# Peptides against a protein of PDB entry 5K2M: the designs that were tried, part 19

Target 1, 273 residues: chain A of PDB entry 5K2M
Amino acid sequence: MRIGITYTVLRREEMAIKERAGEFGEVVMLHEDDLLFPGNYDLDVVIIRNVSHFKALYTARLFESEGIPTVNSSRLIFEAGDKLFATLRLAGKVPVPEWKAALSEGGALRVPDSLGYPLVSKPVFGSWGRLLAKVNDRDSLEAVLEHRKWMKNPLYGIHYFQEFVEKPGRDIRSYVIGGEFVGAIYRYSNHWITNTARGGKAEPCSDPEVEELSVKAWEAFGEGALAIDIFESEKGLLVNEVNPNMEFKNAARVTGADMAGKLVEYAVEVAKT

## One batch from the design tools (peptide; aimed at target 1 Y7 R12 S127 M246)

Design b2_p13_5_s2 (made by RFdiffusion4, then SolubleMPNN; from b2_p13_5, 6 letters changed)
Fold by OpenDDE base, seed 3:
Structure b2_p13_5_s2 (fold): chain B 273 residues (1-273), chain A 13 residues (1-13)
Amino acid sequence: as target 1 above (273 residues)
Amino acid sequence: MVDVYAPDAPEGN
């Protein structure tokens, strides 16, 4: 078996995946600079580890066009990597924060009629809390919308909003690979944005309700490896978003779960299908 | 590096 691994930066995750993949066959590391299409790639499966959502999406689709399956698939990356598209999948299967989407400024100005204040403005793409805004009133909503007009990418004209969810100073990140729950962590922060990139600590999360909900959230997509972000709210657990290009260094360290091994095992199963 | 999913990440990050 020949296992490709595409990557932008060789991180601890990619090193762990490479090491575990070596137990199953020949490993071919493919930096983004190595990728040209159409090509004659001799691979049974490709594990997609490009950092960029769009690089990952196009890389997956290009390998699939050569008849080579990928983990994750281009379908999963497309559906899960966009916050609005992910919400559309999740909302029919699991509890999610109340949300609205608008396609114009005029539509966006009516969102508070449904969600009320405070609400959260999110771009449909992005990470590290970039361009997340807690909108407390009409004046701040107008300001956010005005600024969006001058942003370069037309995707900023897709107005996605959620209710503001009060959290207990933390959120949950769980991992589901091939339908199996692998582990979960609490991410602590004193800020309403609980992303660990802002200096938060991680602790193990052992909760059967989190495990059950995480598997159900994965089933909304039905394939691949996902990191799942869950809020603890007054209404119970809410699935906020999913990540089809997951990092797991801290989660693996804190939980002791073999996330790299589980990912490789799943890729081997995909290769044999 | 911390856990990251970056849809529009700069190269190398």
Scores: peptide ipSAE 0.011, ipTM 0.532, DockQ to the pose 0.088
OpenDDE base, seeds 1, 2, 4, 5: peptide ipSAE 0.009, 0.008, 0.013, 0.008; ipTM 0.554, 0.508, 0.545, 0.556; seed 4 fails the geometry check

Design b2_p13_5_s3 (made by RFdiffusion4, then SolubleMPNN; from b2_p13_5, 6 letters changed)
Fold by OpenDDE base, seed 5:
Structure b2_p13_5_s3 (fold): chain B 273 residues (1-273), chain A 13 residues (1-13)
Amino acid sequence: as target 1 above (273 residues)
Amino acid sequence: MEDIYAPDAPEGN
């Protein structure tokens, strides 16, 4: 068994994955600078850990074109890594926050007619709460749209909005790998964006409802390894988004779950298929 | 396209 691991930065997650992969076979670390296609990589599977969503997507597709399966697959990265495409998958299977998409400023200005205020404006791509905006009124909406107009990436012209969900000072991050629930944490923050990178505390989440919902959310995609963001709302649990390029060091630390091992085990399973 | 996911970005979890 030859296991490739593509990466941009050797984080705690990549180190843990490398260590666990070494128990199953030969590990080939592939920094982005090592990647050139077409190539002869002689690998049974590749674990995709590129930081950039787009680099991860293209890397996965390039390996797949050479007959090498990837975890996650390019399909999963594409669908799960885009907030709107992920919502389209999720909405048919699990409760999600109310959402609207608009393809013009004129369309975006009508979103409050359906969702009301406050809103959350999201880019369809991005992480760590980057470019998330709580939109409380018309003036704020116009400001967000004006800023988007001057951004060079055409994807910023895809306007994705959610209802603002009032959270109990925390959200839930769960992990499902190969259809198996691996663990979940609460992320505490006084800020409406509960990302631990912004000073949040993580605690274990042991809730059968979270486990069931997380598995159902994963089933909307039907493959791979996903981190799942869940909100506790007045309407019950809502699946906000998924991440096909999960960070898990804090969750692994807090829960004691072998997330790196589970990811490697799944990759080995994929390689044998 | 600019690398929007900078390596020095804060950890998401």
Scores: peptide ipSAE 0.014, ipTM 0.586, DockQ to the pose 0.239
OpenDDE base, seeds 1, 2, 3, 4: peptide ipSAE 0.009, 0.019, 0.010, 0.008; ipTM 0.597, 0.600, 0.558, 0.573; seed 2 fails the geometry check

Design b2_p13_5_s4 (made by RFdiffusion4, then SolubleMPNN; from b2_p13_5, 7 letters changed)
Fold by OpenDDE base, seed 3:
Structure b2_p13_5_s4 (fold): chain B 273 residues (1-273), chain A 13 residues (1-13)
Amino acid sequence: as target 1 above (273 residues)
Amino acid sequence: MKDIYAPDAPEGN
């Protein structure tokens, strides 16, 4: 068994994955600078750990074109890594926050007619709460839309909105790998964006409802390794988003779950298929 | 040049 691991930066997660992969076979670490296609890669499977969503997507697709399976697959990265595409999958299977998408400024200005205020404006791509805006009124909506016109990437012209969900000063991050629930954490913050990258603390989450909902959310995609973001709302649990490029160092530390081992075990099973 | 698709800081979750 030859296991490739593509990466941008050797984080604690990549070190743990490398260590666990070594128990199953030969490990080939592949920095982004080492990747050139078409190539002749002697690998049975590749674990995709590129930091950039688009680099991860294209790396996965390029290995697949050489007949090498990837974890995650390019299909999963594409569908799960876009907030709107992920919402389209999730909305048919699990409760999600109310959402609207508009393809023009004129369309976006009508979103409050259905969702009301406050709204959350999200880019369809991006991590760690980048370019999230709480939109409280018409003036703030117009300002967000005006600023988007001057952003160079055409994806900023895809207007994705959610209802603002009042949370109990935390959200939930769960992990499902190969359809198995691995663990979950609470992420605490005094800010409406509860992401730990903004100084939040992580605590263990042991809730059977979270476990069941997390597995159902994974089943909306039906493959791979996903981190799942869940809100505790007055309406009950809502699946906000999923992440096919999951970080897990704090979750593994807090829960004691062998997330790196579970990811490698899944990759080995994918290689045998 | 910073990769425009790279995260600004590790989440670590």
Scores: peptide ipSAE 0.009, ipTM 0.561, DockQ to the pose 0.215
OpenDDE base, seeds 1, 2, 4, 5: peptide ipSAE 0.008, 0.008, 0.008, 0.008; ipTM 0.551, 0.518, 0.542, 0.550

Design b2_p13_6 (made by RFdiffusion4)
Pose (drawn by RFdiffusion4):
Structure b2_p13_6 (pose): chain A 273 residues (1-273), chain P 13 residues (1-13)
Amino acid sequence: as target 1 above (273 residues)
Amino acid sequence: APVVEPEKEGNTS
């Protein structure tokens, strides 16, 4: 059993994964510099841990082209990692915040007629709560759209919006791996953006409703290891997003759950074809 | 030698 781990830097998550994988077989640490294709790699499975979401997608696709299964797969990395594609997959399967998508500035200006104010603008490929905007009126919408327009990346031209959900000073992050619920936390902040990457704080979450909803959200994709974001609202729990390159150091510490171990166990199972 | 950063957080593009 040879287990590959692709990484950019060795965060605590990557170190814990390396250790757990060592109990099952030879670990082959693959920095981005070690990635060259086409190439001969002798691996039964690769755990994708690249910090760049896009580099993780392409390395997963490249290893798949060498006949080497990846965790997560290139398909899941793309579908789950893009807010719009993921929302299309979650819709009708679990409750989600109301959302709209527009393809131009003009189309985006009509979004408030459907969603109302306040509304949330966010990039389709983003993470760590970056470039999220709470838009309270038309002037703010025009400001966000003008800035988006002048940004180089054509992906900023896909305008994705959600109604603003009044959360109780926190949100929920849960983890489902291979269909098994493995844990959840609350992420608190005095700011409406609660990511731990922006200073949000982890606490254990033992709400049985989140366990079931988290499995249903995972079932919309039917594979892999997903970190799932959930909002509490006056209309019950809402699934906001899913994440295919999960961070969990604060979550594992707070809940005591072995998220790195469970990811590895799942990877060994996929390595058996 | 690998760069080790245990306190690093957040995924990027």

Design b2_p13_6_s1 (made by RFdiffusion4, then SolubleMPNN; from b2_p13_6, 8 letters changed)
Fold by OpenDDE base, seed 4:
Structure b2_p13_6_s1 (fold): chain B 273 residues (1-273), chain A 13 residues (1-13)
Amino acid sequence: as target 1 above (273 residues)
Amino acid sequence: MDIIEPDFEGNVL
């Protein structure tokens, strides 16, 4: 068994994955600077840990073109890493926040007729709550749309909106790998964006409803390793998004779950199929 | 209750 690990930055996660992968076979660490295609890679599977969504997507697809399976697959990275495409998968299986998509400013201006205010403007791609806007009124919506016209990336012209969910000062991050629930945490924040990159506190989440919902959310994609963001709402639990490029150091620390081991075990299973 | 250190959550572009 030869296990590749692609990475941009050697984080605690990549160190843990490397260590656990060493128990199953030979480990080949591949920094982004080492990646040239087409190549003669002698690998049974590649664990994708590139920080960039697009770099992860293209890296996965490039290895797949060489006949080498990846964790996550390029399909999963593509579908789960886009907030709109992820919503399309999830909405058929699990409760999600109410959402609208528009392909023009004129379409976007009609979104409040369905969602009301406040609503959340999201880019279909991005991390750390980047370019998330709580839109409280028409003037704020017009401002967000005006700013989007001047953004160079054409994907900013895809207008994705979600209802504003009132959360109890926290959200839930769960982890499902190969269809197995591995663990969950509460992420506490005084800000409406509960993303850990903005600081916060983590606590273990032991809720059977979260576990069941997390597995169902994973089943909407049917493969890979996903972090799942769940909101506690007045309507019950809502799956907000999934992440095919999960960080887990805090979740592993707080829960004691061997997330790196579970990821490697799944990659070894994928290599054998 | 553990402090969440700032992390590079998910889809960096």
Scores: peptide ipSAE 0.025, ipTM 0.640, DockQ to the pose 0.252
OpenDDE base, seeds 1, 2, 3, 5: peptide ipSAE 0.023, 0.024, 0.027, 0.025; ipTM 0.627, 0.636, 0.660, 0.648; seed 3 fails the geometry check

Design b2_p13_6_s2 (made by RFdiffusion4, then SolubleMPNN; from b2_p13_6, 10 letters changed)
Fold by OpenDDE base, seed 3:
Structure b2_p13_6_s2 (fold): chain B 273 residues (1-273), chain A 13 residues (1-13)
Amino acid sequence: as target 1 above (273 residues)
Amino acid sequence: MDIIDLDFEGNIL
């Protein structure tokens, strides 16, 4: 078996994936600079670890065009990596925060008639809570919409909003690979944006309700390896978003779960189908 | 874009 691993930066995750993949066969590390298509790649499967969402998406689709399966698939990366498309999948299977999408400023200005204030403005793409805005009133909404007009990427003209969820100073990140729950962590923050990349503490989460909900959230997509972001709310657990290009160094450290091994095992299964 | 930051969750352009 020959296992490709595409990457932008060799992180702790890519090192762990490489090490585990070496137990199953020959490992071919492929930096973004090594990728040319059409190509003659002698690979049974490719693990996609490109940092850019769009680079990961196109890399996966390009390997698939050569008849080489990928983990994750281009379909999963496309649907899970867009917050609105992910919400469309999730909302049919699991509880999600109340949301609205508008395709114009005039549509966006009517969102508070349904969601009320405070609400959260999100871009459909992005990481680390970049360009998240807590919108408390009409003047703040108008300001966010005005700024969006001057952003060059047309995807910023897709107006995605959620209700503001009051959280207990933390959120949950769980991991589901091939339909198996692998582990979960609490991410603590004093800010309403709880991402650990901003200096948050991580602690193990052992909750059967989180495990069940995480598997159901994965089943909304039905393939691959996903990180699941869950809110604890007064309404109960809400699935906020999913990530098809998960970081797991903190979760693996805190839980002791072999997330890299589970990802490689799943990729080996995909290669055999 | 020099991806200098090691904590990117893959949702970046």
Scores: peptide ipSAE 0.018, ipTM 0.584, DockQ to the pose 0.357
OpenDDE base, seeds 1, 2, 4, 5: peptide ipSAE 0.017, 0.018, 0.017, 0.017; ipTM 0.593, 0.583, 0.609, 0.611; seed 5 fails the geometry check

Design b2_p13_6_s3 (made by RFdiffusion4, then SolubleMPNN; from b2_p13_6, 8 letters changed)
Fold by OpenDDE base, seed 5:
Structure b2_p13_6_s3 (fold): chain B 273 residues (1-273), chain A 13 residues (1-13)
Amino acid sequence: as target 1 above (273 residues)
Amino acid sequence: MDVIEPDFVGNIL
């Protein structure tokens, strides 16, 4: 068994994955600077840990083109890493926040007619709560749309909105790998964005409803390793988003779950299929 | 209740 690990930055997650992968076979660390295609890669599977969503997507697809399976697959990275495409998968299986997509400024200006205010503007791509806006009124909506118009990436012209979900000062992040629930945490923050990149506190989440919902959310995609962001709302639990390029250092520490080991075990299973 | 170590944040698209 030869296990590749692609990476941009050697984080705690990549160090843990490397360590656990060494128990199953030979580990080949592949920095982005090492990646040239077509190549002659002698690997049974590649664990994709590139920080960029797009670099992860293209790296996965390039290895797949050489007959090397990846965790996650390029298909999963594509569908789960886009907030709108992820919502389309999730909405057929689990409760999600009310959402609208618009393909023009004139379309986006009509979103409040359906969602009301406050609403949340999201880019379809991006992590760590980047370019999230709580839009409380028309003037704020116009400002967000005006700013998006001057952004050079054409994907910023895809307008994705959700209802604003009032949270109990926390959200839930769960982890599902190969269809197995691995663990969950509460992320506490006084800010409406509870993302761990902004600091805060974490506690273990031991809730059977969260476990069941997390597995159902994973089943909407049907493969790979996903972090799942869940909101506690007045309507019950809502799946907000999924992440196919998950950070797990905080969740592994807080829960004691072997997330790196579970990811490697799944990659070894994929290599044998 | 454990303090969250911030996730890696980069301007990587």
Scores: peptide ipSAE 0.226, ipTM 0.847, DockQ to the pose 0.168
OpenDDE base, seeds 1, 2, 3, 4: peptide ipSAE 0.025, 0.207, 0.045, 0.189; ipTM 0.689, 0.837, 0.770, 0.827

Design b2_p13_6_s4 (made by RFdiffusion4, then SolubleMPNN; from b2_p13_6, 9 letters changed)
Fold by OpenDDE base, seed 5:
Structure b2_p13_6_s4 (fold): chain B 273 residues (1-273), chain A 13 residues (1-13)
Amino acid sequence: as target 1 above (273 residues)
Amino acid sequence: MDVIDLDFEGNVL
């Protein structure tokens, strides 16, 4: 068994994955600078840990073109890594926040007619709550749309909105790998954007409803390793987003779950199919 | 999506 690990930055997660992969076979660390295609890669599977969503997507597709399976697959990275495409998968299987998509400013200006205020503007790509806006009124909506016109990336012209969900000062991050629930945490924050990368406290979440919902959310995609962001709302649990390039250092620390081992075990399974 | 901090230009920091 030869296990590739692609990476941009050697984080705690990549170190843990490397260590656990060494128990199953030879580990080949592949920095982004090492990646040239077409290549002669002698690998049974590649674990994709590139930081950039697009670099992860293209790296996965390039290895797949050489007959090497990836965890996650380029399909999963594409569908789960886009907030709108992820919502399209999730909405058919699990409760999600009410959402609207618009392809023009004139379309976006009509979103409040359906969602009301406050609403959340999201880019379809991005991390750590970057370019999330709580839009409380028409003036704020117009300002967000105006700013989007001046953004160079054409994907900022894809207007994705959700209802604003009032949260109990926390959200839930769960982890499902190969269809197995691995663990969950509460992420505490006094800000409406709950993210542990922004200094939030993490605590274990042991809720059977979270476990069941997390597995169902994973089943909407049907493969790979996903982190799942769940909101506690007045309407019950809502699946907000999924993450095909998950950070797990905080969750592994807090739950004691072997997330790196479970990811490697799944990659070894994928290599054998 | 958990991606490392990007600069204002969308580059990995």
Scores: peptide ipSAE 0.017, ipTM 0.627, DockQ to the pose 0.088
OpenDDE base, seeds 1, 2, 3, 4: peptide ipSAE 0.015, 0.015, 0.016, 0.016; ipTM 0.571, 0.599, 0.575, 0.564; seeds 1, 2, 3, 4 fail the geometry check

Design b2_p13_7 (made by RFdiffusion4)
Pose (drawn by RFdiffusion4):
Structure b2_p13_7 (pose): chain A 273 residues (1-273), chain P 13 residues (1-13)
Amino acid sequence: as target 1 above (273 residues)
Amino acid sequence: NPADFSDDWFVPP
């Protein structure tokens, strides 16, 4: 059993994964510098841990082209990692915040007629709560669209919006790996953006409703290891997003759950074809 | 994502 781990830097998550994988077989640490294709790699499975979402997608696709299964797969990395594609997959399967998509500035200006104010603008490929905007009126919408327009990345031209959900000073992050619920936390903040990457704080979450909803959200994709974001609202729990390159150091510390171990166990099972 | 993190993201030597 040879287990590859692709990484950018060795965060706590990557170190814990390396350790657990060592109990099952030879660990081959693959920095981005070690990635060259086409190439001969002798691996039964690769755990994708690149910090760049896009580098993780392409390395997963490249290893798949060498006949080497990846966790997570290139398909899941793309579908789950893109807010719009992921929302299309979650819709009708679990409750989600109301959302709209537009393909131009003019189309985006009509979004408030459907969603109302306040509304949330976010990039389709983003993480860590970056470039999220709470838009309370037309002037703010025009400001966000003008800035998006001048940004170089054509992906900023895909305009994705959600109604603003009044959360109780926190949100929920849960983890489902291979269909098994492995844990959840609350992420608190005085700010409406609660990511731990922006200073949000982790506490244990033992709500049985989140466990069931988290499995249903995972089932919309039917594979892999997913970190799932959930909102509490006046209309019950809403699934906001799913994440295919999960960070969990605060979550594992707070809940005591072995998220790195469970990811590895799942990877060994996929390594057996 | 950038690969720029605070010290709590890494195992001390």

Design b2_p13_7_s1 (made by RFdiffusion4, then SolubleMPNN; from b2_p13_7, 7 letters changed)
Fold by OpenDDE base, seed 1:
Structure b2_p13_7_s1 (fold): chain B 273 residues (1-273), chain A 13 residues (1-13)
Amino acid sequence: as target 1 above (273 residues)
Amino acid sequence: ASAVFGPDEFEPP
């Protein structure tokens, strides 16, 4: 078996995936500079680890066009990597924060009539809490919308909002691969954005309700490897978002779970299908 | 984190 791994930066995750993949067959590391299409790739499966959502999406679709399956698939990357499309999948299966989408400034200005204040403005794409804004009032909403007009990417004209969820100084990140729960962590922060990439502490999370909810959230998509962000709210557990291009170095370290091994095992199963 | 991963296609210049 020949396993491709596409990447932008060789992180701890990509090193662990490479090491585990070597136990199942020949490993072909493919930096973004090595990718040219159409091409004659001799690969049974490709693990997609490009940092950019769009580069990951297009890379997956390009390999699929050559008849090579990918983990994750271009379908999963597309639906899970867009916050609005992910919400549309999740909302039919699991509890989610209250949300609104608007396609104009005039529509966006009416969102507080439904959600109230404070609310959270999100771009539909992006990672590590980039361009997240806590909007406490009308003046702050107008400022966010004004700034969006000067952002040249048309996708910034898609206005996605959530209710502001009061959290107990932490959130939960869980991992589901091939429909199996692999593990979960608490991410601690004094900031309302709890992302570990911003210096948060991670601790193991062992909660049967988190496990059940995480599997149900994965079933909304029905394939691949997902990281799932869960909030502990006064309304109970809420699935905030999913990530089809998951970082897991902190979760693997804290839980001891073999997330890289589980990802490779799933990729090997996909290659045999 | 953004500085470690290089400019995303959508990072401001």
Scores: peptide ipSAE 0.021, ipTM 0.590, DockQ to the pose 0.065
OpenDDE base, seeds 2, 3, 4, 5: peptide ipSAE 0.017, 0.018, 0.018, 0.021; ipTM 0.532, 0.509, 0.549, 0.575; seeds 2, 3, 5 fail the geometry check

Design b2_p13_7_s2 (made by RFdiffusion4, then SolubleMPNN; from b2_p13_7, 8 letters changed)
Fold by OpenDDE base, seed 4:
Structure b2_p13_7_s2 (fold): chain B 273 residues (1-273), chain A 13 residues (1-13)
Amino acid sequence: as target 1 above (273 residues)
Amino acid sequence: ASAVFGPEEFEPP
């Protein structure tokens, strides 16, 4: 078996994936600079680890066009990596924060009529809490909308909002790979944006409700490897978002779960189908 | 790395 691994930066995750993939076959590391299409890639599967959502999406689709399956698939990256499309999948299967989408400023200005304040404004794409805004009032909403008009990417004109969920100074990140729950962590932060990249501490989460909800959230997509962000709310557990390009170094360290191995095992299964 | 990718591709420092 020949396993490709596409990457932007050789992180701890990519190193671990490379190491574990070596147990199953020949490993071909493919930096973004190595990727030219159409190409004659002799690979049975490609693990997509590009940092950019769009680069990951296009890389996956390009390999698929060569008849090479990817983990994650371009379909999964597309649907899970877009916060609105992910919400559309999730909302019919699991509890999610209340949300609204608007396709114009005039529509967006009416969102508080349904959700109230405070709101969370999210771009439909992006990671690490980038361009998340807690919108406490009308003036803040108008400012966010005004700034969006001047953003070059037309996707910033897609207005996605959630209710602001009061969290107990933490959130949950779980990992489901090939439909198997692999592990979960609490991410502690004094900021309303809980992210380990922002200096949050991680602790193991062992909660059967989290496990069950995480699997159900994965089943909304039905394939691949997902990190799942879950909020502890007064309404119970809410699936906030999913990530088809998961970081797991902190989770693997804290839980001892073999996330890299599970990802490789799943990629090997995908290669055989 | 920042030269190859737009500023939007990475977490701000």
Scores: peptide ipSAE 0.019, ipTM 0.556, DockQ to the pose 0.082
OpenDDE base, seeds 1, 2, 3, 5: peptide ipSAE 0.018, 0.016, 0.015, 0.018; ipTM 0.565, 0.511, 0.516, 0.548; seed 3 fails the geometry check

Design b2_p13_7_s3 (made by RFdiffusion4, then SolubleMPNN; from b2_p13_7, 8 letters changed)
Fold by OpenDDE base, seed 2:
Structure b2_p13_7_s3 (fold): chain B 273 residues (1-273), chain A 13 residues (1-13)
Amino acid sequence: as target 1 above (273 residues)
Amino acid sequence: ASAVFPEEEFEPP
C-alpha cells in the first residue's frame, strides 16, 4: 500500500494522518510544490489535504485522471465544498436553515421578502467564516451587494443567503468518515460566527440526535470524510454546512476520537475497491 | 475539560 498525502501546510492533522498512514504502508508526502501533472505517481490512494478548496478539487481530479482514487473524491469536494451545492444535497435528507439563492442583484434584493431580516450573506465558497455578513436591514443588503459587484471572481455574483439562526452561543461540529460517526464537539464563541479557527472553546458533544443527523447528512453525499456544522435552533438541529477538507485537531484532542486513523482506514478501504 | 483555542490558528494563504 502506497498512500499519498497532498498538503499546503503541515498541520497537526497532516502530521497525524501521516503517522497513522505509516501503519498501513509507505507514505508519500506531496506538498503543493511537488504536484506536477501529468505525473507518474505510484500510489494506491491519495488523501487530499490542500488548504484551498479549488486546489484540493483540482488535485483530486488530477489524481483521478491517472486512475488513483482520492479521499475525498473530486466529486465530493466539489459538491460539499460549495455551500449552495451542499445545501441542495443536504436539503433532500436533513433539516437545513432556510435559504435563498439569487443570480442577480435584483433577485438578491427580493430575498428579504422570503427570509426576512436578519439574514446571512455567504459566498458559495470559502472557509473560516470569510465574507460572511449578517444583514440586518436593506442598507446592509445593498452594501453587501455593491461590494460583491466589485469582486472580480464571478462566483461572488452567486448570491447565497440563509436565515439568521439564533444559536446558544455555540454550534456543533461533527465528523463522519465512510458513513461512520467518529465524534462531535461544541464550539463556543461570543460572536455569531462560532468557528474555532476564530478562537473559542471546544467541548465534547455526546448527543444521539447529533449522531443520527450527522450520518444522514453524510448520506446526502454518500462517500468520503466530512465535517458537519450543525446549529442548535428553536426549530431543532439544522445542518448548516459540510466541509470536505476538515480540520479536526481540536475535535480529536477534545473527544479523544482517532479521526486521523479513521480517515486513513477509510482511504485504505477506498484503495482496495 | 473545555479546550480554549487562540484566535489565530490558521489563515489560508
Scores: peptide ipSAE 0.009, ipTM 0.530, DockQ to the pose 0.087
OpenDDE base, seeds 1, 3, 4, 5: peptide ipSAE 0.008, 0.014, 0.009, 0.007; ipTM 0.520, 0.521, 0.531, 0.528; seeds 1, 3 fail the geometry check

